# Peptides against a protein of PDB entry 7BDX: the designs that were tried, part 143

Target 1, 212 residues: chain A of PDB entry 7BDX
Amino acid sequence: EMGAAACTLLWGVSSSEEVVKAILGGDKALKFFSITGQTMESFVKSLDGDVQELDSDESQFVFALAGIVTNVAAIACGREFLVNSSRVLLDTILQLLGDLKPGQCTKLKVLMLMSLYNVSINLKGLKYISESPGFIPLLWWLLSDPDAEVCLHVLRLVQSVVLEPEVFSKSASEFRSSLPLQRILAMSKSRNPRLQTAAQELLEDLRTLEHN

## One batch from the design tools (peptide; made by RFdiffusion4, then SolubleMPNN)

Design b2_p17_4_s4 (from b2_p17_4, 8 letters changed)
Fold by OpenDDE base, seed 3:
Structure b2_p17_4_s4 (fold): chain B 212 residues (1-212), chain C 212 residues (1-212), chain A 17 residues (1-17)
Amino acid sequence: as target 1 above (212 residues)
Amino acid sequence: as target 1 above (212 residues)
Amino acid sequence: PEPLEARPPSETRSSPY
């Protein structure tokens, strides 16, 4: 109980750039983000047994951790820290996104995808994520999710790859050969306006790349 | 482990006024400070059994909680919040200071006394603390502590009472009749310069009050 | 691109979205 409450407060205040700087300016940041990855991994591994109530103290704790990572990644110095000093956490997030089934832990997937999207704003972060083993298959695995928010954040991450020629050129062949075009076209007709727009924009970006 | 790490980060960032405002501006502040009191109480009650290693995750967690309360009380809006909306936490801190033996949990006593001192900067806070049942006996119980930092913070809290005529007048008879003058005189000769100065200043303030 | 902020769920909004 108290741990989840404290971590949820830390999540709330981590929306401030000054708080992110304070977290990172401390000697404890490296240890904190290391334990964060381990804790998230332990939580996801525990899901195959008992139906962890999504509202459990443990679930709320892990959501707060994923929220903190996202908010740290929202700030330039936070992205730099994660990409330089917490790569194992990024690897863990990528792994856990692969381990979760479509429709499983939707809230956690959204937060983890938001964190990766924020990291992708930094070219060094985008390079690191996109060069991760199985990254393209992982995108399509995640895009098979029935949840519109999961799919939205996947499409945003795909767009970050497509909009960066230096990154896209490295994976362009694999990307084109495996692209779930029918799924993206279906999303462009979604009733969710955010998902609809993101799918339309991505389809326009892809058409622009086919003509170049 | 992760809870103590997260709470210790929250403690570190709570030194910022903007972070204190963010903690208090959230809808979770009341719940957090309620659980804080309960957690501190549970920890102190557990000390009579197993020798909790002072460096345990649980001990570090409770130290971080007491540190957060101190840092919240260091800011004007934080004092106002504690005195208006978290009186049960103040009552709990006073209780726990009474339950701890001289020489027991020195670090926690120091942090709790620092929080009460910060609350005492607000006249409403000082009134609330000083009107608590057994407050004067509690001050002398705490002043019997062998630790110089505990005694220093007790003397500062006593000084806050003595320097506020509206508060001191209510307890002046009890205060004068029970004052451990020989103990304070011994502290005025301490090798600890901070304790020595605080005891000297308090003795000067007391002499000034005897002449009025 | 604009960074995304993850807001904690409020008591009124159980969703961090």
Scores: peptide ipSAE 0.152, ipTM 0.822, DockQ to the pose 0.115
Fold by OpenDDE base, seed 1:
Structure b2_p17_4_s4 (fold): chain B 212 residues (1-212), chain C 212 residues (1-212), chain A 17 residues (1-17)
Amino acid sequence: as target 1 above (212 residues)
Amino acid sequence: as target 1 above (212 residues)
Amino acid sequence: PEPLEARPPSETRSSPY
């Protein structure tokens, strides 16, 4: 109970840039983000049989941790910190996104994808993530999720790759050969307006890249 | 580990007035401070036999909680919140200060006394604390502590009572009859300059009240 | 691109800012 409550408050205040700077300006930040990755990993590993209630203190704690990572990555100095000093956490998030089945831990998956998207705003962060082993297969695995919010955040991350020529050029062959075009086309017809828009924009970006 | 790390970060950022406002502006604040009191109480109750290492994760967690309460009480709106909405936490802190033996949990005792001192800056807070059953005996119990920092914070709290005529007048008879004058006089000769000064100032304030 | 903010489910934006 208490840990989840404290972490939830820390998540709430982490929406402030000044709070993110304060978190990162201390000597405790490195330890905190190291343990954060381990805690999320431990939680995901515990899911392999028991229906953990989504409203459990443990679930709420892990959601708060993922929310903090997202809010840190929303700030320029936070992205720099994650990419320079917490690469293991980024690797953990990528790994956990691969380990989770479609429809499993949707809320956590969304928060992790939001954090990766925020990291992708930094060219150095996008390079680091996109150069991770199995990154392209991971995107397609995640895009197979039945959840519209998961798919939305995957499409945003794919768009971040597509819009960066230096990143896209390195993987363009693998990307084009494995692209789930029919899945993206189906999403462009979604009743979810956010998912529909994201899929349409990505299809336009992809068409632009084929003509160049 | 993770809970202590999260709570330590929350403690660090709670030194900001804006962070205190953010903590209190959410719907989670009441729950957080309720659980905080219970967690501190549970920790103090667990001390009745085992030498809990001062550097344990549990100890660090409880110190961070007490630090958060102190920092909340340092802000005007935080004092108002504690006195209006978290009286049970104030009662818990007073109780725990009574339950702890001299020399026991000195760091926690200091943080709790700092929080009560900050609450005492608000006249409504000072009234609430000073009207608590056994408050005057508690002050003298705490002043019997061999630790100079404990005694310093007790003297500051005593001074807050003495300097407020409306509060002091209600308990002046009990206060004068039980005053450990020889203990305060001994502290006015302390080698600790902060303790020495606090004891001297209190003795001057007391002399002023005897002549009026 | 605008960064995404993750908000706790029950907290309204009581951003102190």
Scores: peptide ipSAE 0.157, ipTM 0.823, DockQ to the pose 0.108
Fold by OpenDDE base, seed 5:
Structure b2_p17_4_s4 (fold): chain B 212 residues (1-212), chain C 212 residues (1-212), chain A 17 residues (1-17)
Amino acid sequence: as target 1 above (212 residues)
Amino acid sequence: as target 1 above (212 residues)
Amino acid sequence: PEPLEARPPSETRSSPY
């Protein structure tokens, strides 16, 4: 209980840039983000046994951790810190997104994808994530999720890759050969307006790249 | 581990007034401070069995909680919140200060006394604490501690009572009859300059009250 | 692109919907 409460307060205040700077300016930041990755990994590994209630203190704690990572990655110095000094955490997030089954831990997937999206705003972050082994298969695996918010954040991350020529050129062959075009076309007809718009924009961006 | 790391980060950033306002402006503040009191109480109750290593994650966690309470009480709105909505936490801090033996959990005592001192800056807070059953005996119990920092913060809290006529008048008889004058005089000769000064100032304040 | 902010659940918005 108490750990989850403290972490949830830290999550709430981490929306402030000044709080993110204060966290990162301290000597404890490296240790905190190292333990964060380990804690998230331990939680995902525990899910194969007990149906951890979505409202468990452990779930809330891990959600708060993922929320903190997201809010740190929302700040320029936070992105730089993650890409330079917390690569293991990024590797862990990528691994955990692969380990989770479709429909499993939707809220955690959303937060992890939001964090990766924020990291992708930095070219160095986008390069690091996109050069991760199995990254493109992972995107398509995640795009098979029944959850509209998961799919939305996958499409946003895909768009970040597509809109960066230096990154997209390295993966363009694999990307084109494996692209779940029919799935994206189905999302462009979604009743969820955010998912619909994101899928339409991505389809337009992809068409522009085929004509060049 | 992870809970202590998160709480320690929250402690570090709680030195900011804006962070305190953000914590208190959220719907989670009441729950957090309620659980804080319970967690601190559980920790102190557990000390009679295992020699909890001073460097344990549990000790660090409770120290961070007490540090957060101190930093919240350092802000005017934080004092008002504690006095209005978290009285049980203040009662718990007073109880725990009584339950701890001289020389036991020095760092926790210091932080709890710092929090009470900060609360005492508000007249309503000072009234609330000073009207607590056994408050004056508690001050003298704490002043028997061998630790100079514990004694320093006791003297500062005593001074807050002495300097407020509306509060001091209610307890003046009990205060005068039980005052450990010889102990305070010994502290005025301390090699610790902060303790020496605080004891001298309090002795001067007490002399001023006897001549009026 | 604008960074995404993650917000903790508020008790008031825990609509069971």
Scores: peptide ipSAE 0.181, ipTM 0.823, DockQ to the pose 0.102
Fold by OpenDDE base, seed 2:
Structure b2_p17_4_s4 (fold): chain B 212 residues (1-212), chain C 212 residues (1-212), chain A 17 residues (1-17)
Amino acid sequence: as target 1 above (212 residues)
Amino acid sequence: as target 1 above (212 residues)
Amino acid sequence: PEPLEARPPSETRSSPY
C-alpha cells in the first residue's frame, strides 16, 4: 500500500522537467532505475500463475514505475540519461513486451510503449531500440494485441522507425518482408479515431518510402 | 527495496515548494498522509522485539516519509494542509515521540521533531500541538534523550511555545512547575555549540518571562 | 515529435463509481 502511494505521487510530480532534473541530479538515479527494471520483471514473471487483479497495490506500483520512466523519457536530459546510463531498463522493457501475451497487462504495455516512443525521439535512443534483437518481430507480435491503445502506440513506434531513413535503411528488408499490411489496413478502418489516423498516416509514410 | 528508493526520491524532490504544491493539489494527498501515519506507527510498534538495523529498507522508508512530512510543513500551504486536513498524522507523530525510548530511533525522532517545529511556525499549528494531551510531559521525556540533536529540536519546540504569549499563558503553570531547569542548564554547558546556544537562548527567554 | 506524458489515473476515473 504505502509504496504504491509514494510511487504514485512520484509519478504525478515527474511530469515536471524540474522534478526529472532533480531525480537525475541525485546520486541514487542509477540504482533507482536498475531496481525499477528488476521490479517490473518480477511482477511480469509473477503473472504466469495468478489472475492478478489489475487494481492491486502491486499493479499500481508497477504502473507508477512505468509512468515515471515515461515521464523521464519525455524530457531531453531524461532520454539522454536512459540511453547512456539505463540501457538495461530499456532491454528489460523490450523483453517484458515480448513476454506479455496479447490482451495481458494492457495498461502496463501502453506505458512501456510510451516510454520506448519517448526514448525514440532521440536518434541515439531510436538506434538502440531498433537494433535490439527481435525488435521487428516484437512490433508485429504487439500489433496482434486486441487493445486499440496498445496497437496505437506500436504504430507510433513503427512510424518513428519509418520516418528516420538512417534507422529504416538498416531493417528495411526485414520490415518490408514481414509487414502485417492486412492488420494495418484493418486498423485504418477502426472506429477508434486515433488508431484510424495513426494507421492511415503510417500507410502514407510507407507509400512515400516505396516511391523513393 | 523499491518502495524505499521511490519514497527517498519523493523526499528529495519535496524540498521544492512547487513539488509540495503538486503533492497537495492532487486528490491523493489526504490518503497518502493518512497511510503515512499508519506506516510510521506500524514501524515503531515492530521495534518492541527486533534490534532493527537502522540502515534497513524499512527504516529508510520511514525516514523518507518523516522527511516528506517535514518538507511539506516547511511550506506555508503545507502547514495549512497538515493543520486543517491531517491532524491525525500530527497526533500520530506526538504519540510515536512518546512511545520511543531515550536513544531509540534518534534519526526518526529528529525528523518528527523537525516536522512539529515547522507546523509550530503557524500559530494555529502551535496551538494544536501545544494543546495536545501530555504535550508538556512529552517535551521533558524527549529532553531526557542522550542525543544532542533530539535535545536541540526539543529546545526549539519549547522556544516556539515560550515566544508565543497566547500559547504560553495557557500552559505556564504546568510549564513552570515541571521545567527540567538542571537539564537545560547542563545543555547550556554542552560541547555541541548548537545545543549550547539553543539552551542559553531559551534560558534568557524564560528569565524575560519571569520579569514580565 | 511531441513526447508522451503519462498521467496517474485520477481517483475519480479509477473509482468504478
Scores: peptide ipSAE 0.178, ipTM 0.822, DockQ to the pose 0.106

Design b2_p17_5_s1 (from b2_p17_5, 8 letters changed)
Fold by OpenDDE base, seed 1:
Structure b2_p17_5_s1 (fold): chain B 212 residues (1-212), chain C 212 residues (1-212), chain A 17 residues (1-17)
Amino acid sequence: as target 1 above (212 residues)
Amino acid sequence: as target 1 above (212 residues)
Amino acid sequence: MIDENIKETEEIGAEVR
């Protein structure tokens, strides 16, 4: 309980750039984010079945951890730190996103995807995650999730790849051959306006790339 | 391990007034500080013997908690919060200081005493803690500690009482009758310069009060 | 190029409420 409470407070204050800088400016950051990945992994491995207790202390704790990672990744120096010093954490997030079943740990997926999106704002970060083995299949796997929020954040990450020519050119062949076009088209008709918009924008971006 | 790491980071960033405000501005602060007191109490109750492992995760966690309380109490709004909304935590700290043996959990004692001193900067806070049952005997109990840092921070807290006429007048009789004068005099000759100075200043303050 | 101003942040209330 206490750990979750403390971590939740840390999550809350980590929304500030100054706090992120303070976290990273100390000698404890490396250890913290190392253990963070391990803790998230342990949690996911402990999941049995398709049901998660969202209100459990353990869940709240792990959500807070993921939230902190997201907030750190939202800041330029934080992205630099993650990409340079916490690659294992990024690898863990990618792994966990692949290990989770569709509909499983939805909130955690969203937070992890948000963190990856934030990392992708940094070109170095985008290169790193996009060059991870199985990255493209992972995106399509995640896009098959029944949850609209998960799919939304996957689409945003896909767009990050598409909008960066240097990254996209390297994966264009695999991307085109495996693109779940029907799924994206279906999303462009979603009742969720954010998902709908994201899917439409991506489709437009893809059309532009095919004509070039 | 993860809880301790998270709490340690929170402790580090809580040195900022802005972070304290952020912590207290949320709806999680009350719960956090409630559980904080309970956690500290549980830790102290679990102590067997006179030896503490300073490097244990549990110790580090509790030290971080105490450090956070200290940092919150260092800020005006934090003092107000503690005095108005977290009196149970203050009571717990006072209790734990009484429950610990001389030389036991020295670092924790110091942090707790620092928090009380910070609270004493607020007149309302000073009134509250000084009016706690057994407060004066507690000070003398703590002053018997062999650790110079503990004694130093006790002397500072004693001085907070002495320098506030409204508070001191209420306890003057008990204070004078129970004052460990010989102990304070001995401290005024300490090799520790901070302790020496604190003891000398207190003795001067006391002399001034006796002549008035 | 992704605009650095487009970033995701999370606050306490987002997941607990």
Scores: peptide ipSAE 0.025, ipTM 0.804, DockQ to the pose 0.124; fails the geometry check
Fold by OpenDDE base, seed 2:
Structure b2_p17_5_s1 (fold): chain B 212 residues (1-212), chain C 212 residues (1-212), chain A 17 residues (1-17)
Amino acid sequence: as target 1 above (212 residues)
Amino acid sequence: as target 1 above (212 residues)
Amino acid sequence: MIDENIKETEEIGAEVR
């Protein structure tokens, strides 16, 4: 209980750039983010089937950890830190996104996807994430999720790749051969306006790339 | 482990006034500080004798909690919050200071004493603490501690009372009748320069009060 | 390159961006 409360407060205040700088400026940042990855992994491994108590202390604790990672990645120095010094955490997030079933731990998936998206703001971060083994198959696996928010954030990651020619060219063959076009087309007709817009924009970006 | 790491980071960043304001501006501050008191109490109750593993995760977690309370109390709005809305926590700190044996949990004692001292900066806080049942006996109990830092921070609390006539007058009879003068005199000859100075200043303050 | 202004910050009680 107390751990969840403390970590939740840290998550809340980590929305500030100055707080992120303070966290990273300390001598414990590396250890903290290493343990963060391990804790998130332990939580996912402890899940018995698809049933998750979203409001449990353990769940809230892990959500707060994921939120902290997201907020750190939202700032330039935080992205540099993660990509340079905490790659294991990024690898863990990618792994956990693959380990979770469609519809399982939706809120955690969203937070993890947001963190990866934030990391992808930097070319260095985008390169690292996109060159991760199984990255493209992972995106399509995640797009099979029934949750609109999960799919939305996956599409944003896909867009990050598509909009960076240097990165897209390296995976273009795999991307084109495996693209779940019917799924994305279905999303472009979603009743969720954010998902609809994201899918439409991605389809437009992809068309532009085919004609260039 | 992860809880200790997270709470330690929160402790570190709580040295900022803006972070304290952010913590208190949220809707979870009351609950957090309520659970903080309970957690600190649980820790103290779990201690088996005087042997404390200072570097244990549990110890570090509780130190971080006490540190957060101290940092909150270091700011005017934080003091107002504690005195108005988290009196149970203050009562718990006073209780725990009484429950710990001389030489037991020294670092925690120091942090708790620092938090009380910070609260005492406000007349409202000083009144609340000093009117707590057994406050004067508690001070003398704590002055029996062999640790110089504990004694130093107790003397600072005593000085807060002595330097506020409205508060001192209410307890003057008990204070004068129970004052461990020999102990304070011994401290005025300490090799610890901070303790020595604090004891000398207090003795001077007390002499001034006797002649007025 | 993705504009840094498109960053996502998660706040307690806020909607996912």
Scores: peptide ipSAE 0.028, ipTM 0.807, DockQ to the pose 0.100; fails the geometry check
Fold by OpenDDE base, seed 3:
Structure b2_p17_5_s1 (fold): chain B 212 residues (1-212), chain C 212 residues (1-212), chain A 17 residues (1-17)
Amino acid sequence: as target 1 above (212 residues)
Amino acid sequence: as target 1 above (212 residues)
Amino acid sequence: MIDENIKETEEIGAEVR
């Protein structure tokens, strides 16, 4: 109980840039983010099937951890830290996104995807993520999720790849050959305005790339 | 492990006024400080005799909690919050200071005493603490501690009482009749310069009060 | 390049599905 509460508060205050700097300025950041990945992994492995008690202390604790990572990645120095010093955590996040079934742990998926999106703002981070084994198949697998929020954040991450020529060129062939176009087209007609817009923008970006 | 790490980071960042404001600005502050007291109490009750593993995750967790309280109390809005909305926590801290034996959990004692000292900066806080049952006997009991840091912070808290006429007048008779003068005199000759100075200052303050 | 201004943050009480 207390651990979840404390970590949730840390999550909340980590939305501030100054707090992120304070977290990283200490001598405990490396250890913290190391065990964060381990904790998230242990949690996901402990899940019995598709049932997730979102209100459990364990769930809240892991959500807070994922939220902290997202907030750290939202700041330039945080991205730099994650990309340079916590690559294992990034690997773990990618792994866990692959391990969770469609519709499972939606909130956690969203937070992890948001963290990866933020990391992708850093060119080095984008390169690291996009060069991860099975990254493209992972994106498409995640796009099969029934949840609109998951799909939205996947599309945004896809867009980050597409809009960076230096990254996209390395994977363009695989990307084009495996693109779930029909799924994206369906999303462009979604009732969710954010998802709809993201899908439309991505389709436009892709069209632009095919003409260049 | 992860709980202690997260809470330790929260402790570290709580040294900033802005972070304290962020902690208190959320809707979770009340719950957090409520369970903080419970957690500290449970920890102290779980201690087997005088042996304390200072390096255990449980110990570090509780130290971090006590540190957070201290840091919150170091800021005006934090003191106001504690005094108005977390009186149970203050009661718990006072209780635990009485429950711990001389020489036991010195670090925790110091942190708790520091928190009370900070609270005493607020007149309402000082009044609340000083009117707590057995407060004066508690101070003298704590002054029997072999640790100079504990004694230092006790003397500072005593000074806070002595320097506030509105508070001191309510307890002056009990205070004078029970004052461990010989102990304070001994401390005024301590090799610890901070303890020495604090004891000397208190003796001077007491002399001034006897002449008025 | 992705604009840093479109970064994501999560706060206490943020509702995510």
Scores: peptide ipSAE 0.024, ipTM 0.808, DockQ to the pose 0.093
Fold by OpenDDE base, seed 5:
Structure b2_p17_5_s1 (fold): chain B 212 residues (1-212), chain C 212 residues (1-212), chain A 17 residues (1-17)
Amino acid sequence: as target 1 above (212 residues)
Amino acid sequence: as target 1 above (212 residues)
Amino acid sequence: MIDENIKETEEIGAEVR
């Protein structure tokens, strides 16, 4: 309980850039994020089914960890740190997103996807995650999720890749050949306005690329 | 391990006033400090002797908690919060300082004493802790500690009481009748310059009060 | 149950690229 409470507080205050800088300026940052990845992995491996108790201290703790990573990645120096010094954590996040089943641990998926999206703002980060083995299949796996919020954040990440020519060119063949077009089209008709908009924008971006 | 790491980061960043304000501005502050007290108490109760392994995750975790409390108490709004809304934590700190033996958990004692000293900067805080049952005997108990740093922070707290007429007047009789004068005199001859100075200043303050 | 009120997460738009 206490660890979860402390981590939750750290998550909340990590929304401040100055706090992120303070964390990263210390000598504990590397170790912290290393252990973070290990802790998240252990949590996912401990899941005995598709239903996660959202209210457990363990869940809250892992959510807070994922939230901290997201907030760190929201800051330029944080992105640089993650991409340069904590790649194992990024690899872990990608792995865990693949290990989780559709509908499983929705909240954690959302937070991890948000962190990856923030990492993708840095071109080096975008290159790193997109060059990770199985990245494209992972995106489609995640788009099969029944949760609209998961799908929304996947679409945002897909859009980040599509709109970066240097990155998209490397995966364009695989991307085009495996694109779940019908799924994205269905999302463009969603009652969720955010999901609808994201899907529509992505479809427009893809059409533009086909004509160029 | 992860909890200790997160709490240590929170401790480090709590040195910033803005972080303290952010923590206290949230709805989790009350619960956090409540659990903090419980956690510290459980730790002290679990100690099986006078020797504490300083490097244990549990020790590090509790040290970080005490450090956070100290940093919160260093800020005006933090003192107000602690004195108004987290008195149980203050009571717990006082209790734990009494439960620990001389030479036991020196680092924790120092941190807890630092927190109480910071609380004592607020007159309301000073009144509260000084009116706690057994406060004066507790001070003398702590001055019997072989650790110079513990004794230093006790002397600082004693000085805070002595220099506040409204507080000192209430306990003057008990204070004078039980004052470990010989111990303080010995400290005024310490090789530790900080301890020496603190003891000398206190002796001067006490002499001034006897002539008034 | 730890209340979600202080569980804030920041995100930056793609325009920062």
Scores: peptide ipSAE 0.021, ipTM 0.801, DockQ to the pose 0.068; fails the geometry check

